# Designs tried in a protein design run: peptides against a protein of PDB entry 8OXM. Part 341

Target 1, 371 residues: chain A of PDB entry 8OXM
Amino acid sequence: FKAEFRLAGGVNLPKIIDCVGSDGKERRQLVKGRDDLRQDAVMQQVFQMCNTLLQRNTETRKRKLTICTYKVVPLSQRSGVLEWCTGTVPIGEFLVNNEDGAHKRYRPNDFSAFQCQKKMMEVQKKSFEEKYEVFMDVCQNFQPVFRYFCMEKFLDPAIWFEKRLAYTRSVATSSIVGYILGLGDRHVQNILINEQSAELVHIDLGVAFEQGKILPTPETVPFRLTRDIVDGMGITGVEGVFRRCCEKTMEVMRNSQETLLTIVEVLLYDPLFDWTMNPLKALYLQQRPEDETELHPTLNADDQECKRNLSDIDQSFNKVAERVLMRLQEKLKGVEEGTVLSVGGQVNLLIQQAIDPKNLSRLFPGWKAWV

## One batch from the design tools (peptide; made by RFdiffusion4, then SolubleMPNN)

Design b2_p29_7_s1 (from b2_p29_7, 15 letters changed)
Fold by OpenDDE base, seed 2:
Structure b2_p29_7_s1 (fold): chain B 371 residues (1-371), chain A 29 residues (1-29)
Amino acid sequence: as target 1 above (371 residues)
Amino acid sequence: SLDELKEQFGLLIAEGRKRLAELEREERL
């Protein structure tokens, strides 16, 4: 290990360490100090499986539909080494960096990212109507700029067009795979973009199987399809390439029902894979240091084994696992709200849910739904 | 085949568990 480290962006201040392997090769590693990297490792295996399914289908293979994966070496329950994708940046760092974020550069007269966050925090405990009105005011005064990512990175028009398509395909694939797996906590620091490929890398995969819906502020969208995410697709937005790639991904997922159910069943009953939401995890996710106004409970994450009675844990766990499997089966059958939808109908419903400003306004402010 | 995918996934999980158990042994030493 080199004695020098760099800080990556984000609240958890992940350390980028340059490591020399036993093979004499230098490798950059991301060291996360608080995330359960075992969850990330397991979810990377699931993504590799989804990629294998997508590569077997001619229509998804021709479109190069893949979810980006990274190498995880779990070291402990709380630490591990991630292969740092050199040339990735958090979308939040590009968009809403306090010094030189794209919103500040391209829209200097709009609200600052801090002003937007403050306005949404002020209404966090208010009615859904008040949240919606303030969210609409924030959105009106904070206009999308993510189109400039590809324009800044890719000066050749043909390369720019190809990379914008790669981005759109990556958003589509990750959105549908993420929906099927019930991935949550898709805030702007948990989504990286590759500066060379324009593909997204999803990190911090600890909220899965719709466990984001049982947070104190429940997740109300199936995936991140916010205004900047859409702006990065260019003038067509969600129509055309994105929608077609979502439909083709969903078709492969639905046609792979038995595979996906079997994989998820094995994961749900894996004693080493803690997918369940716990109160400490919920507190950590929705009381971020960026949102810390009043309550510093000293999260001495001492081993307070919440000795929930082992018997009540097992019965509650089994019921939650069964419910997760049932909901996954419904998704893979195209059952939404008790109605069987076509692939196109299901994808359309998910897109509408993800872009609905009423759903977006109800999210936790730290999710930054206006970005 | 589907079975080869299930088997590969089972192997990946088993290898992941084995590696985790090796790391947990190394942290205890």
Scores: peptide ipSAE 0.033, ipTM 0.607, DockQ to the pose 0.022
Fold by OpenDDE base, seed 4:
Structure b2_p29_7_s1 (fold): chain B 371 residues (1-371), chain A 29 residues (1-29)
Amino acid sequence: as target 1 above (371 residues)
Amino acid sequence: SLDELKEQFGLLIAEGRKRLAELEREERL
């Protein structure tokens, strides 16, 4: 291990440790100290299974539709080593880093990321109408810049075009699979982009099976498809390549219903896989940055042998697991709001929900839905 | 087959659990 660690940008301040292997190769490792790496490990296995399904289908295979996976070596219940995706950067670091973020570089007269966050936090407890108005003001004065990622990294026009397509395909695949698995919206620091492939890597998979909907500020989008995410696709936005890749991914998911239901059922009843939302996790996910300083929970890990009355928890757990399975079955049938949709209809609804400023304005301000 | 996928997934889970248990032992040492 090198003595120097870098903080990866993010809420959890993951430590990037450069490790020299016995082979003399430097490998970056991400050491996360607060994340349930077991959840990440399990979700990576699910992504590998989804990738296997996508590789079996000719149309998804031709498009090279895959979810980027990383090796998770869980060290404990709360600590472990992620094989850091070498040559990745958090999209949030590229976009809204305080020093040289793309918004500051390309849009110096726009609101700062801090001003945007402040405005949205001021209305956090206000009506949906007030949230929407302030969100629209923020969006008007904070224009997307993520198109410049590929332009900065890929100077050759042919390479640039290929990488923009790779990005668009990666967003499509991860969005649809993320919807099926109920990953919801993703914090901008929990989405990495590979600087060589332009593919996305999703980290910190601590919210799954629509548990984001039971947060104090419930999620209102099926996946992250914010303005910068769309801007990275270029002029076509969500149309053309993105939509078609979403449809082809959704087709594979729907045609794999029995497999996906079985996989998720095994996960839901896995006693080692804590997918349930708990109040501490909910608080952690939706904490205000200002409150981060003092809560060192010196809560010794030992006293959480609160004998949760096994009976009431077991009944509540089973009911939640059953609801998750039922909702997964609905999604895989194309049942949205009690109506059976075609693949194209379902994908269209999901895209519209994900880009709707009304839905985005209702998200937790800490997740920066204007980015 | 579907059963091969279920089996492969079961093996991946079992391997993940084994690795977790190994690492939990290393943290206790």
Scores: peptide ipSAE 0.022, ipTM 0.423, DockQ to the pose 0.022
Fold by OpenDDE base, seed 3:
Structure b2_p29_7_s1 (fold): chain B 371 residues (1-371), chain A 29 residues (1-29)
Amino acid sequence: as target 1 above (371 residues)
Amino acid sequence: SLDELKEQFGLLIAEGRKRLAELEREERL
């Protein structure tokens, strides 16, 4: 282990430990708490199953539609190593690193990432109208630069084109799979990009089954499709390849309804898989910088054997689980707001919801919806 | 099949639980 650790953004700053293997290769390892690793491990298995479904379908297989998975290696009872694919970087680190971020390099006259965050934090308790106005001002003065990721990494035009396609396919697959599973907390530190494949690796999978909607600041987007995410697709943006890959992924998901429902049902009722949102987790995910001082994350998970009065919690849990299953079934039927949509109609609605600046402006400022 | 998928998931959960229980035993020794 190198003595140097980097903090990946967030309050449970997962220690990025650079480990030199016995082979002399440096591997970035993310050390997280026990419960987060279990959630991540379970969701990786779900992603592997989704990948199996995507590989069985000819149209998704031809497009190489996959959600990137990582190995979760438990190191101890309370810590595990996420073996990162060597050569992954958080998109936030590439885009909005204060010193060397792509926004600063390519758009030096734009607002700094800090200025954008500050402006959005100042309006966090304000009306949706005020949030929208400030978000639009931030967006006008913080133009997307993620196109430069592939341009910096892939100098050969043919390779660049293939990698941009791989990126676009990865965004599409992960967006639709993430929507079906109700993945939340898709901030710029929870999404990595592989510097060699241009594929996304989604991490921190603890907000699932739309539990992001019950946060104090509800999640208002189905997935991250912010301006930089779109900019990485190149000139076509969400049109063409991305849309078609979303549609083909959604088609496979909808055609696999029984499989996905069964998987999710098993997970929802797994007593070892704590997917439910709790107040401490909500506070953690939406913590203000001012609140950083007091909550040392050494809340021993062991001592909150609050004797959950089994009866009232079981009924509330079962009702939440049933609601999650019902909503999953609706998604897999293409039911949105009580209307049955075609695959194309559903994907279109999701894209529109994800790119809507009104939805984006309502997100927690820590989500960095302007990036 | 759906059953193969259930079985694979059940095996992965069981293997994960088994490994966790083994690690919990090793840290108690």
Scores: peptide ipSAE 0.014, ipTM 0.410, DockQ to the pose 0.021
Fold by OpenDDE base, seed 1:
Structure b2_p29_7_s1 (fold): chain B 371 residues (1-371), chain A 29 residues (1-29)
Amino acid sequence: as target 1 above (371 residues)
Amino acid sequence: SLDELKEQFGLLIAEGRKRLAELEREERL
């Protein structure tokens, strides 16, 4: 281990440790100190299963539809070593880094990321109408720039086109699989982009099975399909390649219903896989900057009082697990709001929900729905 | 097959659990 660590950007300031392997290869490792890497590890296994399903289908295989996975070596309940996705950057760092973010570089006269966040925080407790109006003002003065990622990284026009296509396919695959698994909206720091492949890597999979809907500010989108995410697809936006890749991914998922239900059932009843939303996790995920000052490390919550009746926890857990399985079954049948939709109808509904400014305006401001 | 997928998934879970249990033992030493 080298004694030098770098802080990766993001809320959790993960430590990047450079390790020299016995093979003499230098490997970067991400050490997360607070996140349960077990959840990430389990979700990577689910993604590998989804990839196996996608590779078995001729249409999804021909389109190279895959979710990028990373190796997780959980070290403890709270610690682990991620094989760092070498040559990846958080999309949030590329877009809204305070010094050299793409918004600042390409749109210097737009609102700063801080101004946008401040405006949306000021209306956080206000009506949906007021949130929508402020969100539209923010969006008007904070125009998308993510198209420039591929333009900066890929100077050859043929390579640029291929990489933009790879990006669009990666967004489509991760969006649909993320919806099926109930990952919901993803913080911009929890989506990495590979600087060589233009594929996305989703990290920090601590919200799954629609547990984002039970947050104090519930998620209102099925996946992150914000204006910058769409802008990265280029002039076609969500139409054409993205839509078709979503439809083909959804078709494979729906045709794999029994497999996916069995997998998720095994996960839901895994005593080592804590997927449930707890108040502390909810507070952590939607912490206000004002609340950062009071979380002194002195919550040594004594392990004693969580011995409340296993029976009531089991009944509540079982009811939540059953509800998750029922909702997963609905999704895999194309049941949305009590109506059975075709694959195209379901994908269309999900895209419309994900891009709707009314839904985006209702998201937690910390997740930066305008980016 | 579905069974091969279930088996692969079962192996991945079992390997993940085994690694967790090994590491929990190492942190206790």
Scores: peptide ipSAE 0.021, ipTM 0.447, DockQ to the pose 0.023

Design b2_p29_7_s2 (from b2_p29_7, 15 letters changed)
Fold by OpenDDE base, seed 1:
Structure b2_p29_7_s2 (fold): chain B 371 residues (1-371), chain A 29 residues (1-29)
Amino acid sequence: as target 1 above (371 residues)
Amino acid sequence: SLQKEKEMFGLLRKEGIERLKELEAEERR
C-alpha cells in the first residue's frame, strides 16, 4: 500500500488507496465504510442476477445489455476494499472538473459549473415556476458536451461508433434496472465511465427502493437522463438505440417478476441490509454547503447497542417494506399512476419523466441536474 | 439522541411526502 491516499470527490469522501500487487502492478482501491460496502455488495449481487436474466434472453444478449459490476472485497468487519475499475473516471470529473472539465474546455463562454450551482441554490426554496425559469436560463448558458468523451478517447471512427453504442446500451440497461430497483437520480460522481469500454459503472448504491422520494427534496426523475447523459448518445439522443434497449431490458424485468420480487423480498427483510432512509443519511445526501460548517466529525461511534425497541420500529419497517414490494410489483406489471402500460408505453413515460426540465428543475441542486 | 433523530426523520419524511403530494397535485393540473 502506498502511504498516500486520495479522496475521491463526492459526499462519502471514499479513500482511494494505490496498492502494488504481487505482480508489481499498481491497482487503485476504494476504501469505503462498513455500511456503504454492504449496500454496494448487496446491490452488486442484484445486478449480477439482473445480468443473468439479461444473458438468458436472446434479444438482450444480442444487444450485449449488462450492468457493469465491481468486486467488493470485505477486508474486515469495518472496512472493505472495492476493486476500483481501473481506467474509470466519474462522469462529473470529466464534465465539470474545475480546471480541465469538458464544459470549460469546449464551452469556455458558458456559465461555470459553480455559477450554475449557485443560481439553482438561490432558488432552492422558491416556487417550482421560479426553479424552472432559472433552470432553463442555466441550461441555455450551460450546453451539453459529453459527446466529446467518446470523440477524445476513440479516434478511429468505427471504434468511436461502437463505443458510443456501448455507452448508450449501458445507460439504457442501468436506467431501467435502476428504475426497477428504485435507485432514482444518480449523482454525477456516483456514475463512473470506463475509458476503454465506454460503459457506466454505478457506485454508492445507498439510495434504493425509491428512498430518494422521501428525501427533503424528493427525487422527481426515475433515473438520471440529464442533457449530458443524452449528449453522450450522439445525434439520436434517447431515440433509436437507447429506447429499444430500455424496452428490451424492461421486457426482461417484467417477465422475471417472480424472481425479482423474491430476491427483493429477501433483501428487504435481511437484518444486515439497512436500505431504509434515516435522517442522518438524508441530511448527508442533501447537505447544503452552508450546513457543512457545523457538522463536527464527533460522530463518536459509541457502540451503544441501541436496543431497537423491536415492536414499533418493526411495524413501521414492515409497512415500508410492504409498500416497496407493492410498488415493485406495480412497476413489474407496468402499472404507472394506476394505469397498466405496455412496455413501450412504460418506457416512454419513464424517458419523458427523466428528460422533463420541470422534473429536473425540482431536483436537489447538489445533484447538478443541468449536467 | 435517538428521539431527536426520530423527530427529525418524522419532519424530513413529512416534508418530503407533503412536497411529493404538492408535486403530484401540480402534475394533475
Scores: peptide ipSAE 0.008, ipTM 0.313, DockQ to the pose 0.103
Fold by OpenDDE base, seed 3:
Structure b2_p29_7_s2 (fold): chain B 371 residues (1-371), chain A 29 residues (1-29)
Amino acid sequence: as target 1 above (371 residues)
Amino acid sequence: SLQKEKEMFGLLRKEGIERLKELEAEERR
C-alpha cells in the first residue's frame, strides 16, 4: 500500500488507496469503510446480466450498449476493496472540485459550487415554489461545462466524436437500466467517468428498487440527466443518439421481462441483500455536512433487540417486496401513471421527468441537481 | 434459456453467500 491516500468525494469519504500488487502493477483501490459493498456486488451481477441481454440483441449490440461494471471484493460485511477502474474520476471531482473544477476553470464568473449549494441549502425546508425559483437562479448563474471533459481528454476530432458517442451511449444505457432497477442516490460522486473510454461507472448501489422515493426528501427523477450530464452529449443533447439508445435499451428490457422479474425476485428475497430503506440509512444519505461530527451511529449489532414481532416484520417486508415486483412489472410493460406507453412514449416521459427543473429543484441539495 | 440464466444467477448468489459466510467465520476467530 502507498502511504498516501486520496478521498473520493462522497458522504463516506471513501479512501482511494493505490496498491502495488505482487506483480508490480499499481491498482487503484477504493476502500469503503462503512458501506455494505454486498449491495454493490449484487448489483454488478445484475448489470452483467443486463449486459448479456443487451449483447444478445442486434440493435443494442451494434450500438455497443453496456453498463460499466467493476469488480467488488468484499473484505468484510461493511468493508471491501472496489477494484476501481484504472483511469476513472468522479464526475463531481472533474466538475466541482473546489480548487480546479471545470466550472471554475471555464466559468470563473459563475457562482461557485459552494454558493450554489449554500443557496439550495437555505431553501431546502421551504416551499416547492421557493425551491424552484432559487434553483432557476442557481442554474442561470451556473452554466454547464461537461462538454469540456471530452475536449480536454480527446484532442483528435475523430476520437473526440467517438468518445462523445460512447459517453452518450453509456448515459443512455445506465439511465434506462438504472430506472428499471430503481437506482437512486445518483449524486455526482457516485458516478465516475472513465478517462480513456468516456463511459460512466455507477458506484454506491445501495439505493435500489425506488427506495430513494421513501427518503425524507424523496427522489423525484428516474435517473441523473442534469445539465452537465446533457452537456457532455454535445449539441444534440438528449435528442438523437441518447434518445435512440434509451429506446433500444428499453426495448431489450421490456422484451426481457420474465428474466428481469425473476432476477429481481431472487434478489428481493435474498436474506443477505438488504435493499430496504431504514431510518439510519435515510439519515446517513441525507445528513447535512454540519451534522456529520456527532452522529456516527455505531450500528452496534445489539440494537436489533427491538422485538417487533418477527411476523409483523416479515409481513411488512413481503408487502414491500411484492410492491417492488409489481412496479417493476409495470415498468417492463410500459405502465406509467396507470397508462400503457410505447417504448418511445415511456422513454420520452422518463427524459421529461429527469430534465424537469421542478423535479430537480425538489431533490436533496446534496444531490447537486444544478450540476 | 431463462432457466440457464436462473441457474447461473443462483450459482453466483450461492458463491457470494458462501464467501460471506467464510468472511464472517474469519472475523469470529
Scores: peptide ipSAE 0.030, ipTM 0.559, DockQ to the pose 0.022
Fold by OpenDDE base, seed 4:
Structure b2_p29_7_s2 (fold): chain B 371 residues (1-371), chain A 29 residues (1-29)
Amino acid sequence: as target 1 above (371 residues)
Amino acid sequence: SLQKEKEMFGLLRKEGIERLKELEAEERR
């Protein structure tokens, strides 16, 4: 290990440690403190299984549909080493990093990321109508720029086109797999883009099985398909390649129902996989910037050996697990809002839900649904 | 077969669980 570490941005201040392997190769390691790397490790195993399913299907294999995985070595409940994907950047860092962000560079006269966040925070406790109006104003004055990622990184037109397709395929695969697993909306700092492949890497998988819907501000989208995410696909947006890749991914997921249900059942009843939303985790995920100052480090969370009082907590847990399995089964049958949809119909509904400004305006402002 | 995949996933999951328990026991020392 090199003695030098870099702080990655974000609330948890993950430490990037450069490690020289026994093979003489430098590997960047992200040491996340306080993050449940167990959830990430488990979800990587699920993603590997999904990738195996996608590789077996001729249509998804031909399209190279994969969800990018990274090695997670959990060291504890709160510490671990992520094999940091060298040459990845958080999409949020590229888009909205201070004065050097792509929005500031390409749209200098638009609202700043801070102005957008402030406007949306001011309406956070207001009506859905007021949230929608302010969100539309923010969106009008904060135009998407993520198309420039591929244009900056890939100067050759043929390479640029190939990488934009790789990006679009990666978004499609991760969106559908993420929907099936109930990952919900993904914070812009928890989506990395590979600067060489243009593929997305999803990190911090602490919200799964639609537990984002039980947050204080519930999730209203099946996955992150914000305006910048769409802009990165180029002129066709969600149409053509993205839609077809979503449909082909969904087809594989639906045809793999028994496998996916069995895997998820094993995970839901795994005593070491705490997928349940707890109030502290909910507060952490939806903390206001103003509330960050008073959380003194002194909550020794050693006492989270709160002995699950066996009787009442177990019944509530089992009911939640059963509900998650039932909802997963519905998704894999194409049951949406009590109606059985075709793969194309289901994918269309999910895309429409994910891009609907009404749904996006209702999201937690900290997750920056306008980006 | 689907069964072999379930078994393999179950094994990978067990090994991952055991490794997690070992690492937690090491951090508590």
Scores: peptide ipSAE 0.117, ipTM 0.650, DockQ to the pose 0.023; fails the geometry check
Fold by OpenDDE base, seed 2:
Structure b2_p29_7_s2 (fold): chain B 371 residues (1-371), chain A 29 residues (1-29)
Amino acid sequence: as target 1 above (371 residues)
Amino acid sequence: SLQKEKEMFGLLRKEGIERLKELEAEERR
């Protein structure tokens, strides 16, 4: 181990350490000390399966549609070594870093990221109408800048164009795969961008199977398609390449219904895969500044073995698992709100839901829906 | 085939579980 470590962005301050292997090769390792990396490891296996499905289809293979995966070596329930993607940065670090964030550099007269967060926190307990009004004011005074990521990193125009396409394809693939799997907690620190490929790497995969909808502040969007995410696609935004890549990804997912249902069924009943939302996890994900004082660090997740009265919890668990499978089957049939949609209709509905400022304004302020 | 995918996923899952058990056994030593 080298004596020096770097902090990756995020609440948990994951440590990036350089390790020299017995083979003399230096490997960057991300040490997460609080997250159950087993959940990430399982979801990486699901993403690899989705990638296999996408590579078998000629249309998705031609478009190079993949969800980026990383190697996870879980060391314990609370610790593990991630093979850190060298040359990745959290999108939040690029966009809203306090010192050199792209918003501050390109839009110095806009609201600061702190001012935006403060305004949205002040209305967190208010009506949906008040949240919407303040969100619209924040959005007016905090304009997108993520287009500059590719412009800063890729000076050659042909390379810039190809990297912007790679980014757009990565957003599309991860959005649709993420929707099918019901991925939540897609805040700006849980999405990395590769500085060489312009592809997204999704981390912290603990909120799956729409369990984000049962958080104290429910998730109201199917995936992250915020203004900066769209700005990174360039002038066409969600139209053209993004929409077509979403449709082609959704087509492969729907045509792979039996495979995906079988995989998810195995995972839902896997005793080593805790996908269920629990109160401690919910509190951790949506912790209020007022609640920080009571979480003694000694709440070992081991000591709250809430002796789940195995009987009532098995019935509740089975009922939740059945509901998850039923909802996954609906998604894979194109059933939205009781109506069967075409691939194009379903993708259109999901895009509209994801960009709706009413849905975005209702998200937890920590999700940073204005970014 | 769907069966080969199920088997491959089952193998990957089994390898993942075995690796977890190895690591848990190492952490208990």
Scores: peptide ipSAE 0.113, ipTM 0.661, DockQ to the pose 0.022

